Peptides against a protein of PDB entry 5HOI. Designs and how they scored, part 167

Target 1, 351 residues: chain A of PDB entry 5HOI
Amino acid sequence: FRYMPFSPAGTPFGFTDRRYLTMNEVGYVSTVKNSEQYSITVSFFDVGRFREYHFEDLFGYDLCFLNEKGTLFGQSKTGQIQYRPHDSIHSNWTKIIPLQAGERITSVAATPVRVIVGTSLGYFRSFNQFGVPFAVEKTSPIVALTAQNYRVFSVHYSQFHGLSYSLSELGTSSKRYYKRECPLPMSLPNINSDMKKDANLDYYNFNPMGIKSLFFSSYGDPCIFGSDNTLLLLSKWRSPEESKWLPILDSNMEIWKMSGGKETTDIHVWPLALAYDTLNCILVKGKHIWPEFPLPLPSEMEIRMPVFVKSKLLEENKAILNKKNEIGADTEAEEGEEDKEIQIPVSMAAE

## One batch from the design tools (peptide; made by RFdiffusion4, then SolubleMPNN)

Design b1_p19_1_s2 (from b1_p19_1, 7 letters changed)
Fold by OpenDDE base, seed 5:
Structure b1_p19_1_s2 (fold): chain B 351 residues (1-351), chain A 19 residues (1-19)
Amino acid sequence: as target 1 above (351 residues)
Amino acid sequence: SKIEETRKKIAEWAAEEFA
């Protein structure tokens, strides 16, 4: 297994010289390879609130985290990190994270008050927004990080135990755990079934864990979007005994419903954020499961627990069609209306 | 709504894939 650098909703280069380092509800960070250099652009969805900026990257940053105050960059092999505020009032800062032989930075996260670095050896490093260190903790190997305010959601990997997660609060003097290396009930990418498409192999080589993104909801709940295209939300995390993962959206099921029951292959959901009851996402058309260039405007999907099975919905629709044909046998109703949209029962639209 | 726009866009794209 190879630890790869993870950033929320980051995309591979594929066969191109460009990729997204990260994207979320704030904006998107792109990098373009120019010979031995990279040009990085930080773009925003709210162009009235933030000014797009670019810079030359001589280090080859492969880690990124965007927030409302700045962008954190990291280089997985060298241990270099850079924080760039979006405003011109605050200065950029750079730091080298000490790495052991073969250690990699696997993920970085930044909030307006904290910077977090996770490594392939399970070193969890915390800093303030100015790069002043708080602590170093040894955990299981870290594969993904996100943060909101003082809270950190970390995903860990063990070859023997699979995926686990932690949820912690980074106070001024201490780290509090709400969850500590608890099992994460997320499916890993299935190499044998999913790799039949070359595009899936490119993505697997970029992200072997299949974590497309992880974020905190607008309510501050940890969310993760895996290779199965299911959005998981950690509910009741303040009560350790009551805490559970909720599958709040099956995006493949929602695409199937919205298509009129068609088994589409060229429509994909790329997750950005969860705002209230809506998944903010990029809708992707084409062979690649990730957005290409230019980036489309964000779309919204309503969250719904996948209580329904496709087979049952198809049986119910066949039963409705058969009843219509039994009633329609006495009236010369023209053959042309077979393209009747599978009306999702109004009861399923109101829940 | 943006949700309705999402539904419309998926329906249009699915119609194009099967045309």
Scores: peptide ipSAE 0.602, ipTM 0.955, DockQ to the pose 0.846
Fold by OpenDDE base, seed 4:
Structure b1_p19_1_s2 (fold): chain B 351 residues (1-351), chain A 19 residues (1-19)
Amino acid sequence: as target 1 above (351 residues)
Amino acid sequence: SKIEETRKKIAEWAAEEFA
């Protein structure tokens, strides 16, 4: 297994010279290869609140985390990190994270008050927003990080135990765990079934864990969006005994419903954030499961527990069609080839 | 709503894939 640098909703280069380093509800960070250099652009969805900016990257930053106050960059191999406030009032700072032989920074996260660095050896490094270190902790190998305020959601990988997660709060004096290396019930990408398409192999090589993104909801609940296109939310995490992962959205099922029951292959959901009951996402049309350039405007999808089975919906629609045909047999209405759009009743959507 | 716009966009794109 190879640890790859992870950033929330980051995209591969694919066959292009450009990719998204990260994206979320605030905006998106792109990088373009320019010979031996990179040009980084930090763009925002709220163009009235923030001004887009760019800079030349001589280091080849492969890690990124965007928040409302700044952007954290990291270079997985060299251990260099840079924080760039969006406002010019605050200075940029750069730091080198000491790495052991073969160690990589695997993920970085930043809030207005904390900077977190996770490594392939499981070093969890915490800093304030000015790059002043608080602590170094040894955990299981970190594969993904996100943070909101003082809270950190970390995903860990062990060859023996698979995926685990931690939820912690980084106070000034101590780290508090709400969850510590608990099993994460997320499916890993299936190499044998899904790798039939070159695009899936390219994405797997970029992100072997298949974690498209992880974030905190607007309510401060940890969320993860895997390769199965299911949004998992950690419910009741304050109560260790009651805490559970909820599959709050199957985006493939929602696409299937919204398509009129068509087995689409070229429509994809790319997760940004969860705001209340709505997944903010990029809708992607095409061969690649990730957004290309230019980035479309964010779309919204309502969260729904995947309680419906396609076969049952098809049976119910057949039963409705048969009843309509039994009632309609007495009226000589013309044989128009009405395309059998499976009308999914809107009422099954609103209760 | 943006949710309805999402639904419309998916329906349109799915119609194009199967046309």
Scores: peptide ipSAE 0.607, ipTM 0.958, DockQ to the pose 0.833
Fold by OpenDDE base, seed 1:
Structure b1_p19_1_s2 (fold): chain B 351 residues (1-351), chain A 19 residues (1-19)
Amino acid sequence: as target 1 above (351 residues)
Amino acid sequence: SKIEETRKKIAEWAAEEFA
């Protein structure tokens, strides 16, 4: 196992010279390899609110976090971080995070008020938006971070305990935990079944945890989207005893429903954000589970608890077809009816 | 709606995979 640099919805290079460092509801950050240098572009979905900008990266930033006020960059090996405000009124700043031998920055997050750095040794470093340090805490090894306002959602990995998560609030004087290294019920990538496709192996080498993205919902609930294409939401996190993970969307089930019950192999959901009851995502067509270039416009999917069983829906549709054939014995059998889209009952489509 | 556009796009792409 290797601790790899993680950024929300980041994509691998694959066989190309370009990748997305991160993407979310605000926009997307791309990097292009130019010999020994990189060209970074910060692009936005709301082109009226923000101006696209680019710069030459001499450091090879492999970590990124985008918010409404700026972009945080990090270099996992050197410990360099850079914050670039979108507004030219505020100055860019750069810092070196001290790393021990073999330590890597594994994830970075930024809000308008906090910068967070997590490492492979479990050092959790907090700063203000100007790079002034608050604290250093030792946790279990950090594999992913996201943040909203003062709240931080961290994912940890132990070889002995698997995945855990923490939810904390970074006040001015102290860190408060709502959850501290609790078990994370997320499925890890299945090396044996999924790695038969070269594209899946490339993605596994880039992201061994299979965490496509993590974010806070518009309501401030932690969300995670794993390799199983299920969106998990942490509900009731303010009440430690009542807190639970909800599988609020199985994107494979939703693709299956929207396709008329076809077992598609080349349609993929790439998660960006959760706004109210709607997953903002990129729909991907092709062999790669991640978006290529140019980036398509974001799509929307309604969240739905996966309460349906495909086998039952198929049996119900067969029973409806058999009843129609028993009634239709007097009219000419047009041979072409086998490709009928599975009519999902409107009641099952609304629940 | 954007949700309906998403549904339409998935249906179109699924038709292309099985044509």
Scores: peptide ipSAE 0.610, ipTM 0.958, DockQ to the pose 0.825
Fold by OpenDDE base, seed 3:
Structure b1_p19_1_s2 (fold): chain B 351 residues (1-351), chain A 19 residues (1-19)
Amino acid sequence: as target 1 above (351 residues)
Amino acid sequence: SKIEETRKKIAEWAAEEFA
């Protein structure tokens, strides 16, 4: 196992000179290799609210977090971080995070009021939006971070215990935990089943945890989207004894339903955000599970609990077809029926 | 709606994969 730099919905280079450092509901950050340097572009979905900007990166930033006020960059090996406000009123700032031998920054997050840095040794460093430090805490090794306002969702990894998560609030004087290193019921990537496709090996080498993204919902609930393409939401997190992960969307099941029951292999959901009851995402067509260039416009999927089983839907559809054939005339059942789109009942397509 | 556009796009792409 190797700790890799994680950013929400970040993509690998693959065989290209360009990748997305991060993307969410605000926009997307891309980097292009230019010999020994990089060119970074910060783009926005709301072009009326924000102006796209670019800069030359001499440090090779491999960590990024985008919010409505600015972009945080990090270099996993050197410990350099940079915060760039989207407006020209506030100044950019740069800081070096002290790293021990072999330590890496594994994730960064930023809100309009907080900057968070997590490391492979489990150092959790908090700052204000101006880079003034609050505290350093030692936790289990951090593999992913996201933040909204004063709240931080952190994912931890132990070789002995697997994945855990914390949910904390970073006040002015203290950190409060709602959840502290609790088990995270997310499946890790299965090397043996998924690696039959070379494209999955490249992604696994980039992100061995298979966490495609993590974010807070519009209601402030922690969300995580794993390699199994299931969106998990942490419900009732204010009540420690009642808190549970809900599988609120199986995107593979939704693709299967929307395709008319076809076992597609070239359609992928790339998660951006959860707004109310709608997953904002990029739909990807092709061998790679991640979006290429140019970035398509965001798509929307309604969240739904995975209560339907494919086999049951196939049996119900077959029973409907048999009833139609019992009412309809003796027209020859031509053998070409295998390619007929499974007519999912409108009630099950709208649920 | 954007949800209906998503459904349509998936259906079209799935039709192309099995054509």
Scores: peptide ipSAE 0.606, ipTM 0.957, DockQ to the pose 0.803

Design b1_p19_1_s3 (from b1_p19_1, 6 letters changed)
Fold by OpenDDE base, seed 2:
Structure b1_p19_1_s3 (fold): chain B 351 residues (1-351), chain A 19 residues (1-19)
Amino acid sequence: as target 1 above (351 residues)
Amino acid sequence: SKIEETRKKIAEWAKEEFS
């Protein structure tokens, strides 16, 4: 296993000279490889509120986190981080994170009030928005971070224990845990089943955890979108005994419903954010599960608890077809039955 | 709504995949 740099909704280069370092509800950060240098562009969805800006990256930033006030960049190998406010009022700052031999920055997060750096050795480093350090904590190896205000959602990986998560609040004087290295019930990418398509292997090499994105909802609930294309939300996290992960959207099921029950292979959801009951996402058409250039306009999907299991609907439809064929024994079985459009109940199509 | 636009876009693309 190799620790790879994670950024929320970051994309690989693939066969291109460009990638998205990160994207969310605020905007998207792209990098273009120009010989030995990179050109970074910070773009926004609300072009009335923010102005796009670019700069030359001599360091090869492979980590990024975008918020409403600025962009945090990181270089996983060198330990360099840079914070760039979107406004010209606040100064950019750069810092080197001390790394041990073989240690990498695996994720960075920034809010208007905190900067967080997580490493492959499980060093959790916290700073204020000006890069003043608060603390260094040793945790299990960090593979992903997101933050909202003072709250941090961290994903950890152990070769022995798999995925865990922490939810913490970074006060001025202390770190409070709401959840500390609790089991994360997210499926890891299955190398044997999912890697049949070259595009999936390329993405796995970029992101071995399959975490497409990690964010807080508008209500401040931790959300994770894995390789299974299921949006998980951490419900009731303030009550340790009541806290649970809710599968609030199966995006493959929603694509299947919206297609009229077609087994689409080239439509993908790329998660941005959860605003109330709506997943903001990029709809992707093509071989790659991630958005290409130019970035399409964001789409919206309503969150729904997956009440219907596709496999059960397929089995029920096969059982209905078999019963019809037992009654109508005299007509030639035309071989073309595998691609029959599954009739979605009108109640599922109308909602 | 943007949700309806999403539904429409998926339905159009699903037709293109099977045409």
Scores: peptide ipSAE 0.577, ipTM 0.949, DockQ to the pose 0.736
Fold by OpenDDE base, seed 5:
Structure b1_p19_1_s3 (fold): chain B 351 residues (1-351), chain A 19 residues (1-19)
Amino acid sequence: as target 1 above (351 residues)
Amino acid sequence: SKIEETRKKIAEWAKEEFS
């Protein structure tokens, strides 16, 4: 296992000179490699609220977090971070995070009031929006961060215990934990089954945890979208005894339903945010599970608890077909291997 | 709605994959 820099919904370069550093409901950050330099563009979905801007990156930023007030950049190896407000009234600032030998910044997050840096050695560093430090805490190795207002959702990795998560609030004087290094019931990428496609190997090398994104919902609940394409939401996190992860969307099941029961191989959901009862996402068509350039307009999917297992629906449809064939014995219709569209029962399309 | 547009787009692309 190797610690890689993580940014929410970040994409690999692949065979191109360009990638998305991050994207969410606010916008998307792209970088283009020009020889030894990079050109970074910060783009917004609401073009009436924010003006697109660009700058030359001499550091090779590989970490990014976008919010409604600014963009945080980081360089995983050097420890350089930069905060750029979207409004030119506020000054940019740069800081070096001290790293030990072999330590990497693995994730960064920023809100209008906090900046958070997590490392491969489990250093959790908190700052205000001006880069003034609050604290340094030692945790298990951090692999991903997101934040909303004063709340931080952190994902940790242990070689012995796998994935864990923390949910904390960064007050002015103290950090409060709602959850501290609790088990995260997310499936890791399966190297043996999924790596038959070169595109999956490239993505695994970029993101070995398979965390496509993590964010807070519009209600302020922690959300994570893993390699299994399931959106998990942490429910009742204020009550430690009642807190549970809810699988609120199986995006593979929803694609299967919306396709008319076709075994599609080249349609993918790329998560941006959860707004109320809808997943904001990019729909991707092609070999790569991530969006290419130009970025398509965001799409919406309704959240649904996966009540139905695809395998059971396939078995039920086969059983219905077999019963129809037993009743209709007289017509020698040539069994051409037409890929018979699996009719999804209308009752299952309406829930 | 954007949800209906999503459904339409997936259905169109699924036809293209099997055509």
Scores: peptide ipSAE 0.575, ipTM 0.948, DockQ to the pose 0.764
Fold by OpenDDE base, seed 4:
Structure b1_p19_1_s3 (fold): chain B 351 residues (1-351), chain A 19 residues (1-19)
Amino acid sequence: as target 1 above (351 residues)
Amino acid sequence: SKIEETRKKIAEWAKEEFS
């Protein structure tokens, strides 16, 4: 296993000279490789509120986190981080994070009030928005970070224990844990089954955890979107004993339903954020499971508990078809190749 | 709604994949 730099909804280069470093509900950060340097562009979905900006990156930033006030960049190998406010009122700042031999920054997060750096050795470093350090904590190896206000959702990986998560609040004086290195019930990418497509191998090499994104909902609940395309939400996290992960959207099931029951292979959901009861996402058409350039406008999918198992629906529809064929055996089989549109029961569209 | 637009877009694209 190799620790790779993670950024929320970041995309690989693939066969191109360009990638998204990160994207969310605020906007998207792209980087283009120009020989030995990179050109970074910070773009916004609300073009009336924010002005797009670009700069030359001589460091090769491979980590990014975008919020409503600024963009945090990081270089996983050198330990360099840079915070760039979107406004011109606040100055940019740069810092070097001290790294041990072989240590990498694996994830960075920024809010208007906090900057967080996580490493492959499990160093959790916290700063204010001006780069003033608060603390250094040793945790299990950090593979992903997100933050909202003072809250941090961290994903950890152990070769022995798999994935765990922490939920913490970074006050002025102390870190409070709501959850500390609890098991994360997320499936890891299956190399043997899923890697038959070259595009999946490229993505796995970029992101071996298969975490497409993690974010806080508009209500402040931790969300994670894995390689299985299921959105998990941490419910009741304020009550340790009642805390549970809810599979609030199976995006593959939703695509299947919206397609009329077709086994689509080229339609993908790329998660941005959860706003109320809707997943903000990029709909991707093509071989790659990630968005290409230019970035499409965000789409919305309604969250719902996956109550229906696709296999059962297929069995029920086959049973209905077989019954129709048993009853219809007396009328001339006009073998029209009626495209076997699996009629999704109308009741599934109304709840 | 944007949800309906999403549904429409997926349905259109799924038709194109199987056409």
Scores: peptide ipSAE 0.580, ipTM 0.950, DockQ to the pose 0.788
Fold by OpenDDE base, seed 1:
Structure b1_p19_1_s3 (fold): chain B 351 residues (1-351), chain A 19 residues (1-19)
Amino acid sequence: as target 1 above (351 residues)
Amino acid sequence: SKIEETRKKIAEWAKEEFS
């Protein structure tokens, strides 16, 4: 197993010279290889609120986190981090995170008030927005981070226990845990089934945890979007005993519903954010499960508890078709029936 | 709505995949 740098909704280079370092509801950060250098562009969806900017990256930043006030960059191997405010009023700052031999920065997060760095050895480093350190904590190995205001959602990996998560508040005096290294009920990518397609292997090599993104909802609930394309929301996290993960959207099921029951193979949801009851996402068409260039405009999907199991719907539709064929007489057996669009019941398309 | 636009886009793309 190799710890890879994670950024929310980051994309691999693939066979190209360019990728997205991160994207969310605020915008998207791209990097282009130029010989031994990189050119980074920070772009925004609200072009009236923010001005796009670019700079030359001599360090090869492979970690990024975008918020409404600035962009945090990190280099996983060297431990360099840079914060760039969007407004020219505030100065950029750079810091070196001390790394042990073989240690990597695995994830970074930034809010208007906090900067967080997580490592492959489980060092959790917290800073203010100016790069002044608060604390260093030793946790299980960190594989992903996101943050909103003072809250941090961290994902941890153990070879023995798989994925766990923490939810913490980074106050002025101390770190408070709402959840500390609790089991995360997210499926890891299946190397044997999913890796039959070269494009899936390329993505797995980039992101072996299959975490496409993690974010806080507009209500401040931790969300994670895994390789199974299910959006999980942590509900009732303020009540430790009542806290549970809710599968609030199966995006494969929603694509299947919206397609009219077609087994599409080239339509993908790339998660950005959860705003109220809508997943903000990029719809991707093609072999790659991630967006290419240029970036399409964001799309919206309504969140829905997956009440329907696709396999049961397919069995029920086959049983209805078989009953219709038993009642209907001598019409010619057209051999082409295996590829027939499974009519989604109108009741299920209207939900 | 943007949700309806998303539904339309998926339905159009799914027609192209199976045409």
Scores: peptide ipSAE 0.580, ipTM 0.950, DockQ to the pose 0.767

